# Designs tried in a protein design run: peptides against a protein of PDB entry 5JXT. Part 79

Target 1, 319 residues: chain A of PDB entry 5JXT
Amino acid sequence: SLLPKKEINVYIGMSEMQVKWYQKILEKDIDAVNGAGGKRESKTRLLNIVMQLRKCCNHPYLFEGAEPGPPYTTDEHLIYNAGKMVVLDKLLKRIQKQGSRVLIFSQMSRLLDILEDYCVFRGYKYCRIDGSTAHEDRIAAIDEYNKPGSDKFIFLLTTRAGGLGINLTTADIVILYDSDWNPQADLQAMDRAHRIGQTKQVVVYRFVTDNAIEEKVLERAAQKLRLDQLVIQQGRAQVAAKAAANKDELLSMIQHGAEKVFQTKGAFGTMAEKGSQLDDDDIDAILQAGETRTKELNARYEKLGIDDLQKFTSESAYE

## One batch from the design tools (peptide; aimed at target 1 Y61)

Design b2_p29_3_s1 (made by RFdiffusion4, then SolubleMPNN; from b2_p29_3, 17 letters changed)
Fold by OpenDDE base, seed 5:
Structure b2_p29_3_s1 (fold): chain B 319 residues (1-319), chain A 29 residues (1-29)
Amino acid sequence: as target 1 above (319 residues)
Amino acid sequence: PKIPRYLQRSKEEIEAEDKAELEELRREL
C-alpha cells in the first residue's frame, strides 16, 4: 500500500542580500506599499510587487546587479546569498546520505538555472524539465532519471511542467522550492513521486520565506485547498472558487513582514545567527519548528467552514 | 561565469517570463 506523504513547511529566514533586495523592492514602490495610491493604485502594480517579492524570496540573483562581481563565479556566494539555498544545501547532503532521491520544483525556470549551477558546483548529478523542454527531451530525462541504477540524484522541474502526469516514483523526497498560487499544481507535482509504484515514505518539504510575502502565499494556498476539500465533501457542484484577491488583500500580503524587513539590519532569524554555517542541529530545529507550524496552520483551516474560507481575511486566521 | 546569471537570459526572455508570471498571478489572485 502507498504510505501517506509527510508534508512539512520549512520556514526560512532571508539572507542579508535578500533583506536588502526586499527593502529595495518595497522602497521602489513605497507609495503603493503604504496604500497611498488608494483607489488609483492599479491591481497590476500590486501584482508586480508581489511577483518581485516572490523572486527575492527565491534568489536575489534573479535581479539585475544583485550578483557579486566581477569576477562572476560559481561559488559559495550562490548559496549564502539566499536562505532557501542555505537550507537546501544542508538538506540535500542529508537526503543523499540517507540514500534518497529528490525532486525539486519551482515556478521559475530562471531559478532552475541557478539550481543547475548549484548542482554542478556541488557535483550533484541531475535531470531538468521545464516549460521549454522538448517532448522527446522530457521523455529522455524521465527515462534517464527513472532508469534502474540511475546516478541522477536530483530532478529539477518547473511545477507546471513536472505536473504533466509523469511518474517519478524513483524519488522519495520532494522539495517545493516555492509554492504555486494554485495548491492543486503543487499536489500534482508531489504526486509525481507519491503514486502507485512508490515503495518509500514520500516526504515533501515546502520552502517558505519567513516573515515575507510567501507566508501569505502559503496561507492563501492552504485556504484554497481546504475550500476545495470541503466543496468535494459537501458535493457542491459549484466550486465556490476563492474569490480573486482584491487590492486591499494584495496590499496586506505585500505589507506582511515589511516593517520587520525595514527594521532588520542583516539577515533574518537563524540566517542572522548562523548564516551559511548552519549545522545539522540547526536544520533539525528548522524542520521541527516547520513541522509544528505546519500542524498549527492545518489545524486553523480545518476548523473553518466554507463561508469563512471564502473570506480572505488575514485577521480570521488569528482569531 | 563571465557575466552575472541575470544576464544569461535575454532581456526579452526575462520580460516574457515576467509577463507570463504576471498573467498567472492575475488568474490565481
Scores: peptide ipSAE 0.606, ipTM 0.952, DockQ to the pose 0.420
OpenDDE base, seeds 1, 2, 3, 4: peptide ipSAE 0.594, 0.548, 0.560, 0.597; ipTM 0.948, 0.927, 0.931, 0.949; seed 1 fails the geometry check

Design b2_p29_3_s2 (made by RFdiffusion4, then SolubleMPNN; from b2_p29_3, 16 letters changed)
Fold by OpenDDE base, seed 3:
Structure b2_p29_3_s2 (fold): chain B 319 residues (1-319), chain A 29 residues (1-29)
Amino acid sequence: as target 1 above (319 residues)
Amino acid sequence: PEIPRYLQRSQEEIAAEDAEELARLLEEL
């Protein structure tokens, strides 16, 4: 029988460089961040801030002039300048050592470009699929990854492209490097490994930047997923599970952790203490803390009814 | 040294990707 997926949110502190860029993004649109635009503030302006903050949580090199250079080089700076890369780099060594194979999903094709350069730098053999990948090349990449005795360790996928019905049961680890705003897209992605033909325990690591907008993305995704489940169970097809976020909700998401980000002179959490010098014990601690917080998050939303889940307020998750 | 792939993207490609992501955000948020 297929074993249930083990899902763990991995809460990761920002690097010093990410903190600086996160501050810069907030400062650039400080009037919007403070809600000074009121009713006249465009939803598009707030969504642009959300988009830039998510880029920062993924990697600061997604911004022009962030990477040190010229000359531009692929080196350890590609790793230590992003908290998610520091954790990924340690986690992949462990995953490889245990004889596992890994799918890495992102929303951002440009992040996959960074991950390709990282794979080359570390000597990891990989496949890639994104939205631009030709159909024949997708088939070839899947077949190359799934072949018996494949030397391909990593499959890099955009979440939406990886969601397209493919079978990747030759991988047993899934890393969601970021989250989709639609939790069903992430489920569809991880179900590429968690499908009939899987022989191992599938483990899903969801990377979440701690004290940043991604925590609110995760909370909203968990709320939506629970709402979807309850709507299906109760047959209430009329509950608009796709409620658009209002401006106040978007502002609350943008403001989450912003004060602490402005006060921080360096990295966050384990990234401040250890930076790129994370050991196996530090990774175990991060994973254990993540497993605890994941259980707490799930337990919070499991107690809520449909009416409670319709209001995306930070307060309704504590009642 | 080969320029990193993510730095080889044109400003037009980056702007198009940002526009696509913004469109997706407008659909989901």
Scores: peptide ipSAE 0.578, ipTM 0.934, DockQ to the pose 0.638
OpenDDE base, seeds 1, 2, 4, 5: peptide ipSAE 0.564, 0.563, 0.576, 0.573; ipTM 0.926, 0.928, 0.935, 0.930

Design b2_p29_3_s3 (made by RFdiffusion4, then SolubleMPNN; from b2_p29_3, 13 letters changed)
Fold by OpenDDE base, seed 3:
Structure b2_p29_3_s3 (fold): chain B 319 residues (1-319), chain A 29 residues (1-29)
Amino acid sequence: as target 1 above (319 residues)
Amino acid sequence: PELPRYLRRSAEERAAEDEAEMERLLKEL
């Protein structure tokens, strides 16, 4: 029988470079971030800030003038300048040592370009699929990854391209490098490994930048997922009120952790303490803390009824 | 390499990716 998947949110501190760029993004539009635009603040302006903050949580080299150089080499700087890369680098070593194989999902194809450079730098053999990958090349990549005795350790996928019903049950680890706003897209990605034909315990690591916008992305996704589950269970199709993030919800998401980011000199949490020098105990501590916070998050939403979840989407804009 | 990773994609490609992600968010709002 297929074992239930284990899902763990991995809460990761920003690197010093990420903090610097996160501050710059907020400062560039500080009036919008402070809600000073009032009723005239455009939804589009807030959406743009959200997008920039999410890019920063993924990797600072998604911004002009962030990458050190010239020369613009592939080296350890590619890793230590992004908290998620530091954790990924340590986690992949452990995963490989365990004889596991891994799917890495992202919303951003430009992040997959960074992950390709990283794979080459570490000597990890990989496959890649994104939205631009031709149909024949997708088949070839899947077959190359799934073949008996495949030397391909990593499969890099955009969440949407990976969601297309493919079977990747030859992997037992899933890393969601970022999250979709729709929790069903992430579930569809996980179900590439967590499917009939899987022989191992599937473990899903969801990377979440701590004290940043990604925590609010995760909370909103958890609310939506619980609402979807209750609608299915109760047959109340009408109660799928789009958790319409109004401008105030977007503003609350942007403001989440912003004060602490402005007060921070250097990196956050374990990234400040250890940086790229994380050991196995540091990774175990991050995973254990993540498992605890994941249980707490799930327990918060599992107790809520449909009416409570609908109210919470309106009130969470003010807390 | 002579170019930073940011410039290895065109301005048009970067804009299209950011727009597509914004449209994804808008569908959830």
Scores: peptide ipSAE 0.656, ipTM 0.961, DockQ to the pose 0.379
OpenDDE base, seeds 1, 2, 4, 5: peptide ipSAE 0.569, 0.554, 0.583, 0.570; ipTM 0.929, 0.919, 0.938, 0.926

Design b2_p29_3_s4 (made by RFdiffusion4, then SolubleMPNN; from b2_p29_3, 16 letters changed)
Fold by OpenDDE base, seed 4:
Structure b2_p29_3_s4 (fold): chain B 319 residues (1-319), chain A 29 residues (1-29)
Amino acid sequence: as target 1 above (319 residues)
Amino acid sequence: PPIPRYLQRSAEEIAAEDQAELERLLKEL
């Protein structure tokens, strides 16, 4: 029988470079971030801020002029300048030593480009699929990855491309490098490994930048997922279209952690203490803290009714 | 050394990805 998947949110501090770029993004649109635009502020402007903040949470090199150079070279700076890369680099070493194989999902094809450069730099053999990958090349990549005795350790996928009904049960670890706003997209990604034909315990690591916009992405996704579950259970399919986020909800999401980001000199959390010098004990501590916070998050949304889940309030998650 | 792959993206490709993400956000949010 297929074992239940284990899902762990991995809460990761920003690097010093991420903090600087996160500050710069907020400062560029500070009037919008402070709500000074009032009713006249464009929803599109707020969504652009959200998009830029999510890029920063993924990797600062998604911005022009963030990479040190010339010369532009793939080196340890590709890792230490992004908290998620620091954790990923340690976690992949552990996964490989365990004889596991890993799917890495992102919303951003440009992040997959960074992850390709990282794989080459570390000597990890990989496959890649994104939205631009031709159908024949997708089949070839899947077949190469799933081949008996395949030397491909990593599969890099955009969540959208990975959602397309493919079977990757030859992997037992799933890393969601970022989260989709639709929790069903992430579930569909997990179901590439967590499917009939899987022989191992599937473990899903969801990377979440701590004290940043991604916590609110996660909360909103968890809220949507719980709402969808309750609707299916209650047969009330019409009631559960979670309304589009209003401007005040988007502002609350953008403002989340912003004060701490402005007050912070350097990196956040374990990234401030150790930076790229994370050991195996630090990773175990991060995973244990993540498992605890994941249980707390799930327990919070399990208590909420349909009416509570239809309201996006930052407060209803803390009551 | 090879030029980092992410630096090989055109401004047009980046703009198209940003637009596609914005359109997705407008549908989901």
Scores: peptide ipSAE 0.571, ipTM 0.938, DockQ to the pose 0.643
OpenDDE base, seeds 1, 2, 3, 5: peptide ipSAE 0.555, 0.551, 0.570, 0.568; ipTM 0.930, 0.930, 0.936, 0.935

Design b2_p29_4 (made by RFdiffusion4)
Pose (drawn by RFdiffusion4):
Structure b2_p29_4 (pose): chain A 317 residues (1-241, 244-319), chain P 29 residues (1-29)
Amino acid sequence: SLLPKKEINVYIGMSEMQVKWYQKILEKDIDAVNGAGGKRESKTRLLNIVMQLRKCCNHPYLFEGAEPGPPYTTDEHLIYNAGKMVVLDKLLKRIQKQGSRVLIFSQMSRLLDILEDYCVFRGYKYCRIDGSTAHEDRIAAIDEYNKPGSDKFIFLLTTRAGGLGINLTTADIVILYDSDWNPQADLQAMDRAHRIGQTKQVVVYRFVTDNAIEEKVLERAAQKLRLDQLVIQQGRAQVAAAANKDELLSMIQHGAEKVFQTKGAFGTMAEKGSQLDDDDIDAILQAGETRTKELNARYEKLGIDDLQKFTSESAYE
Amino acid sequence: DIDIEEVMEEAYEEAEEKGYNIIFNPPLP
C-alpha cells in the first residue's frame, strides 16, 4: 500500500532586499511591463524579465553585486535576504527533528550553489546531482544517500538532472524551491521519493512567492496539468469512433423474438392497420419526440467510462 | 506532522528579531 503524497503550496513573501531588486527589474524595462511598444515585438524582451523575476524570487544573490560588499562572508545574511531561505531554515530544522530526510529540487544550478553554502554553514550532510554531473558520479550520489544508516540529510537536485527511474525512497519529504513550466517535470521529481519502496507518507512542499510572478506562474502550470489529465482520460475516444460480433449480433437479435411471435402486422400497423387519421399521426409524433428527448438527454450526458467497450466484450461466449 | 503555519510564524518572528521584514505586497514602481 503506497500512500498518496501530500502536496502543499507554501506561499512566501519577499525580503526588503528582494523588493529593491524586484522594483529595479520592473523599472529598467517599465515600457514592456505596462504593455507598451508594438505588438510585433519578439517574445525575447518579456521572457528576459520573467527570468530576472524568477531569479529574484529565488535569491537576490543570483544577481552580481547584490551580496553585501567585499569582503564576502557566508553568514546569516544568506538566510534572511531571501524569503524562501527563511521559511526553508525552520522547515529543514523541523524536518530533521522528526527524523525525516528531504529532497530539495530547483530549476537553477546557481541556486543549489547557494544552498551548498547554506548546508555547509549549518553543518548539514548533503549530496548533489546537477544535470552537469557525470553518470558514475550521480550513481555514487544516489547510493550514498540510499545507504542504510546514511550520514546525509539533504539531497540537492535540479528538477531535470537525474533522469527517469532513479530511486530516492530513503527520503519522505520533497521541497520544490521553485516550480517548472511543464507540470510533468515537478511531478517526476516528487516521484523520486514517492514510488515503490517508500514506506512513509511522502510530503511535498512547493515554495511559491505570493502576490508576485511565481503565483501567476503556478496557476498556468496547474491549468496545463488539468488539460493533460483531460487528454489522457479521453485517450480512449478515437479508437472507439468497426463493429464487434456482439454489436452486430445485438442489432439482428433486437426485437427478433417479438417478430417471430407476430402473425399479422407489427405494432403501429397492427393497432391501426395501414389507415391513419389525424389523431393517430399526432400520437406517433408526440411519442417519438418524447422518446427522442429522453434518448439524446441520456447519451449527450455520458462520459468515456460508459462508452468504452472493454476488450473482454469481444470474448463472446 | 509538521505544522507549516507554526514554522512560518516562528521563522517570521526570528527574522523580525534579527531586524528583517518579509513583505507579501511588494509595491510597484

Design b2_p29_4_s1 (made by RFdiffusion4, then SolubleMPNN; from b2_p29_4 with D1M E9K E17K N21K)
Fold by OpenDDE base, seed 5:
Structure b2_p29_4_s1 (fold): chain B 319 residues (1-319), chain A 29 residues (1-29)
Amino acid sequence: as target 1 above (319 residues)
Amino acid sequence: MIDIEEVMKEAYEEAEKKGYKIIFNPPLP
């Protein structure tokens, strides 16, 4: 019988480089971030800011001129300049050690390019599928990965390309490196491993940059998912379909954590003096907060009725 | 099951040992 999947949100910090780039993105469009543009600020501009902030949360090398060089060589800096890569690098070692195989999903094909460079650098054998992958090459990659005794450890997928009904039950770990705004896309990605033919406990790790735009993306996705579930259960299908994130929501999402990111500029100046190592207690507090916040996030949305969720989803970004 | 907390701890400690800071902005109380 198929075991229920376990889903764990992994709340991850930013590298110093990510904080600097996140600040630069906010500073470049500071008038929009402060709401000074009012009604004149285009929804398109706010969406562009959100997309740049999401790129920053994934990896700073998604920006031109961010990678250190010349020489442009793949080195450990590829890992340590991105909080998600730092966690991923350790997590993959543990996954491999336990004899598991892993699907890694992202919304960004360019992040898969970075993950390929990482796989090569670490000597991980992988397969890749994205939106540009030819149908024949997709079949070949799936067959290679699913082959009995396959030495392919990692499958790199874009969330949407992985959504195509593929069976990857030869993997038991799923990493969502980022989240789709449509929670159904992420569920469909998980269902590549969590499907008939799976013999292991599927575990899903969802990476979320803490105190950044990604928390608001996740919150919105969770709201939408709960609303969709309640609408299906109550037979009220007509109410759920509507609105793309309004400007005020997008602005609120952009502003989330922005003040803390700016305050961190002061810490870069003063932390040259006090070598306050994040003590073991700070790390443990962040981790316990992550599990607690995952439970609280789920519990918050589980308690919300349709009318409460509709107040939040009447603003949803996907038209 | 992988202890994700231990994995994250080890990950951050290694980053710091290599001179990379991972910044966690704690939630404002």
Scores: peptide ipSAE 0.250, ipTM 0.759, DockQ to the pose 0.340
OpenDDE base, seeds 1, 2, 3, 4: peptide ipSAE 0.025, 0.141, 0.111, 0.039; ipTM 0.370, 0.723, 0.723, 0.465; seed 1 fails the geometry check

Design b2_p29_4_s2 (made by RFdiffusion4, then SolubleMPNN; from b2_p29_4 with D1M M8L E13K E16K; failed a check: too like the target's own chain)
Amino acid sequence: MIDIEEVLEEAYKEAKEKGYNIIFNPPLP

Design b2_p29_4_s3 (made by RFdiffusion4, then SolubleMPNN; from b2_p29_4 with D1M M8K E9K E17K N21K)
Fold by OpenDDE base, seed 4:
Structure b2_p29_4_s3 (fold): chain B 319 residues (1-319), chain A 29 residues (1-29)
Amino acid sequence: as target 1 above (319 residues)
Amino acid sequence: MIDIEEVKKEAYEEAEKKGYKIIFNPPLP
């Protein structure tokens, strides 16, 4: 019989680099963060802030100019500049030692690029699938991972690409590096390993940056999942709860942990010398690019019905 | 089963020894 999956939320801190970036994202749009813009604040602006904060929680090198260089060499800094990578690096050693195999899911294809560099740096053999992966290459990657005696330890997937009915029961560990706004997407990802043919106890580790935006993303996803369960139980298909965060909900999510991040004096300790000075102009360019992309995204959404919006909110933010 | 709190502790201690600080904020009550 298939054993019930164990899901564990792994609350993770931020590196000093992540804290600095998180602070700068909030400071740049402080009027938005404080709700001082009132009715003039666009939902688009708040969604952009949320997206940038989620990028920061995943890895600071998701920002242009954040990577120390030149030279742009993959080194230990790739790990230690991100709290999730620090935990991941240690966790993967334990997973490997126990003879387990692991699926790593992210919403962000660009985070999978960082995870590939990490896999190469650590000498981990991996497969990858994202939204851009051709159908034939997906089949080849799945077959290579699932083959008897496969030397592939890690499978890197975008949560959505992993949702496509694939069987990865040769893995027994699932890491959700980040969470989807739709809890069903994460469940579908888990169900790639937790399926008929699984012989081991599936364990799911959900990474969550503590006292940050991701905790509120997780709470919102949990609320949605509970609502979906209640709707199924009550037979009332009509409680399509307005799953779109209102401005006040987005603002509350942005504000969550913001005060604590501002109060977190990055250690003025002696190692201040080699941190790439995050230029304010670099953050300006990144947030401007993010705002443009968020506007283009929202313009695609405004044309879609509520049901399509629920599908599309999750799809296009991470392509 | 992996003790995830042990893994986190060891990971943060290793990071700190390498000159990287991980800022863990305990949940607000």
Scores: peptide ipSAE 0.141, ipTM 0.710, DockQ to the pose 0.331
OpenDDE base, seeds 1, 2, 3, 5: peptide ipSAE 0.035, 0.135, 0.128, 0.182; ipTM 0.481, 0.723, 0.716, 0.732; seed 5 fails the geometry check

Design b2_p29_4_s4 (made by RFdiffusion4, then SolubleMPNN; from b2_p29_4 with D1M M8I E13K E17K N21K)
Fold by OpenDDE base, seed 3:
Structure b2_p29_4_s4 (fold): chain B 319 residues (1-319), chain A 29 residues (1-29)
Amino acid sequence: as target 1 above (319 residues)
Amino acid sequence: MIDIEEVIEEAYKEAEKKGYKIIFNPPLP
């Protein structure tokens, strides 16, 4: 029988470079961040801010002029300048040592470019599929990854491209490097490993930048998922799928953690304490804390009814 | 009911019209 997926949110602090870029993004649009635009503030502008903040949470080198150079060289700076890369680098060593194989999903094809450079730098053999990958090349990549005795350790996928009905049951670990606004897209992605033919316990690590926009993306996704489940269970076809985040919701998401980011002179959390010097015990602590917070998050939404879930509780941007 | 996909798609179309490199995989049409 297929074992249930184990899903763990991995809460990761920003690097010093990410904090600096996060501050710059907020400062550039400070009037919008402060809600000074009121009714005149475009939803498009707020969505653009959210998009830039999500890029920052993924990797600062997604911004022009952020990468150190010239010369542009792949080195340890590719890792230590992004909290998610520091955790990924340690986690992949553990995953490889245990004889597992891993799918890494992102919303951002340009993040996959960074992950390719990382794979080459660490000597990890990989496959890649994104939205631009030709159909024949997708088949070839899947076959190369799934072949008996494949030396391909990592499969890099965009979440939407990975959603396209493919079978990757030769992997048992899934890393969601970022989250989709639609939790169903992430579920469809992880179900590439969690399908008939899987013989191992599938473990899903969802990377979440702590004290940043990604926590609110995750909360919104969890609310939507619970709402969808309740709608299905109650047969209420008319529960309007929560419309695109309204301006106030987007603003509250942008404001979440912003004050603490402005006050921070350096990295966050474990990144402040250890930086790139995370050991195996630090990873175990991060995973254990993540498992606890994941259970708490799920327990919060499991108790909510449809009416409660429809009200986006603007819990204070300061909690 | 503003479809999130429509809003994202419009934001992408506006970004493309402005010559911005879309770093997000646009939702495949």
Scores: peptide ipSAE 0.006, ipTM 0.302, DockQ to the pose 0.017
OpenDDE base, seeds 1, 2, 4, 5: peptide ipSAE 0.000, 0.009, 0.000, 0.006; ipTM 0.269, 0.321, 0.285, 0.320; seeds 1, 2, 5 fail the geometry check

Design b2_p29_5 (made by RFdiffusion4)
Pose (drawn by RFdiffusion4):
Structure b2_p29_5 (pose): chain A 317 residues (1-241, 244-319), chain P 29 residues (1-29)
Amino acid sequence: SLLPKKEINVYIGMSEMQVKWYQKILEKDIDAVNGAGGKRESKTRLLNIVMQLRKCCNHPYLFEGAEPGPPYTTDEHLIYNAGKMVVLDKLLKRIQKQGSRVLIFSQMSRLLDILEDYCVFRGYKYCRIDGSTAHEDRIAAIDEYNKPGSDKFIFLLTTRAGGLGINLTTADIVILYDSDWNPQADLQAMDRAHRIGQTKQVVVYRFVTDNAIEEKVLERAAQKLRLDQLVIQQGRAQVAAAANKDELLSMIQHGAEKVFQTKGAFGTMAEKGSQLDDDDIDAILQAGETRTKELNARYEKLGIDDLQKFTSESAYE
Amino acid sequence: VKEELFELTEKFYENIKHISLEEMEEFEE
C-alpha cells in the first residue's frame, strides 16, 4: 500500500532587499511592464523580465553586486535576505527533529550553489545532482543517500537532473524551492521519493512567492496539469469513434423474438391497420418527440467511462 | 510600495499570459 502524497503550497513573502531588487527589475523596463510599445515585439523582452523576477523570488544573491559589500562572508544574511530561505531554515530544522529526510529541487543550479553554502553553514550533510553531473558521479550520489544508516540529510537536485526512474525512497519529504513551467517535471521530482519502496507518507512542500510573479506562474501550470488529465482520460475516445460481433449480433436479435411471435402486422400497423386519422398521427409524433428527448438527454450527458467498450466484450461466449 | 508593485505585477501578467509555457521553458534553457 503506497500512501498518496501530500502536496502543500507554502505561500511566502519577500524580504526588504528583494523588494528593492524587484522594484528595480520592474523599473528598468517599465514600458514593457505597462504593456507599452508595439504588438510586434518579440517575446524576448518580456521573457527576460520573467527570468529576473524568477531569480529575485528565489534569492537576491543571484544578481551580481547584491550580497553585502566586500569582503564577502557566509553568515545569517544568507538566510534572512530571502523569504524562502527563512521559511526553509525552520522547515529543515523541524524536518530533522522528526527524523525525516528531504529532497530539495530547484530550476537554477546557481541556487543550489547558494543552498550548498547554507548546508555547510548549518553543518548539514548533503548530496547534490546537478544535471551538469557525470553519470558515475550521480550513481554514487544516489547510493550515498540511499545507503542504510546514511550520514546525509539533504539532497540537492535540479528538477531535471537525474533522469527517469532514479530512486530516492530513503527520503519522505520533498521541497520544491521553485516550480517548473510544465507540471510533469515537478510531478516527476516528487516521484523520486514517492514510488514503490517508500514506506512513509511522502509530503511535498512547494515554495510560492505570494502576491508576486510565482503565484501567477503556478496557476498556469495548474491549468496545464488539468488539461493534460482531460486529454489522458479521454484518450480512449478516438479508438471508439467497426462493429463487434456482439454489436452486430445485438442489432439483428433486437426485437427478433417479438417478430417471430407476430402473425399479422407489427405495432403501429396492427393497432391501426394502414389507415391513420389525424389523432393517430398526432400520438405517433408526440410519442416520438418524447422518446427523442429522453434518448438524447441520456447519451449527451455520458462520459468516456460509460461509452468505452472493454476488450473482454469481444470475448463472446 | 508593496501595493504599487502588486498592481504592476498584475499588469505585467496581462502582458505575458498569452505566451505559451513551452516557449517560456525553451527560453530559460

Design b2_p29_5_s1 (made by RFdiffusion4, then SolubleMPNN; from b2_p29_5, 12 letters changed)
Fold by OpenDDE base, seed 2:
Structure b2_p29_5_s1 (fold): chain B 319 residues (1-319), chain A 29 residues (1-29)
Amino acid sequence: as target 1 above (319 residues)
Amino acid sequence: MMEELQKQLEKFWKNIEDISLEEMEEFFR
């Protein structure tokens, strides 16, 4: 029988470089908001800012002129300049030693380019599929990964490209390097490994930059998923699953996250204590803390009814 | 400077909160 998947949010701090870029994005946008003479910023402009903050949470080298050089060579700096890469690097060593195989999902094809450079640098054999991958090349990559005795350890996928009904049950570990705004897209990605034909316990690691915009993305996604579940249970197809976050809770977490980012000199969160030199005990502590916070998050939303989740949507519309 | 930056960040995020999840999903597709 297919075992239930285990989902663990992995809360990760920013590197010093990520903190500097995150501050720079916020400062630039503050000046832009102030320069607009008190007019509400366009939704498009705000969404562009959100996109830049999400890039920063993924990797600072997604920005032009961020990569150190010349020479522009792939080295340990590719790892230590991004908190998620530090955790990924340690986690992949453990996964490989356990004889597991891993799917890595991202929303950003340019992050997959960085992950390819990382795979080459570490000597990991991989496959890749994104939105630009030709149909024949997708089939070839899937077949190469799924073949008996495949030497391909990692499959790199964009979340949307991985959603296309692909069977990857030869992997038992899923890493969501970032989150989709639609929790169903992430579930569809997990279902590539968590499907009929899987023989192992599927474990999903969701990377979340702590005290940053990604916690907000996660909370909104969790609210939507809970609302979708409640709508299905009530047979009410017409309840628009407008998961609005509680405006005050969102504000409070933003205020705390922003204040901590601006007060922090250097690395942030889990990266502040040991930097890039995590050991196996540090990874176990991060995973255990993540499991606890994941249970707390789920328990918070499991207690909410449809009326509670709908009030969050209506209060945000009238202020 | 830090207090003003904090107020501006609060205002920015209030503006982001007014964007529906559906509008975010459409923008990031």
Scores: peptide ipSAE 0.149, ipTM 0.680, DockQ to the pose 0.294; fails the geometry check
OpenDDE base, seeds 1, 3, 4, 5: peptide ipSAE 0.117, 0.021, 0.032, 0.034; ipTM 0.686, 0.420, 0.443, 0.427; seeds 1, 3, 4, 5 fail the geometry check

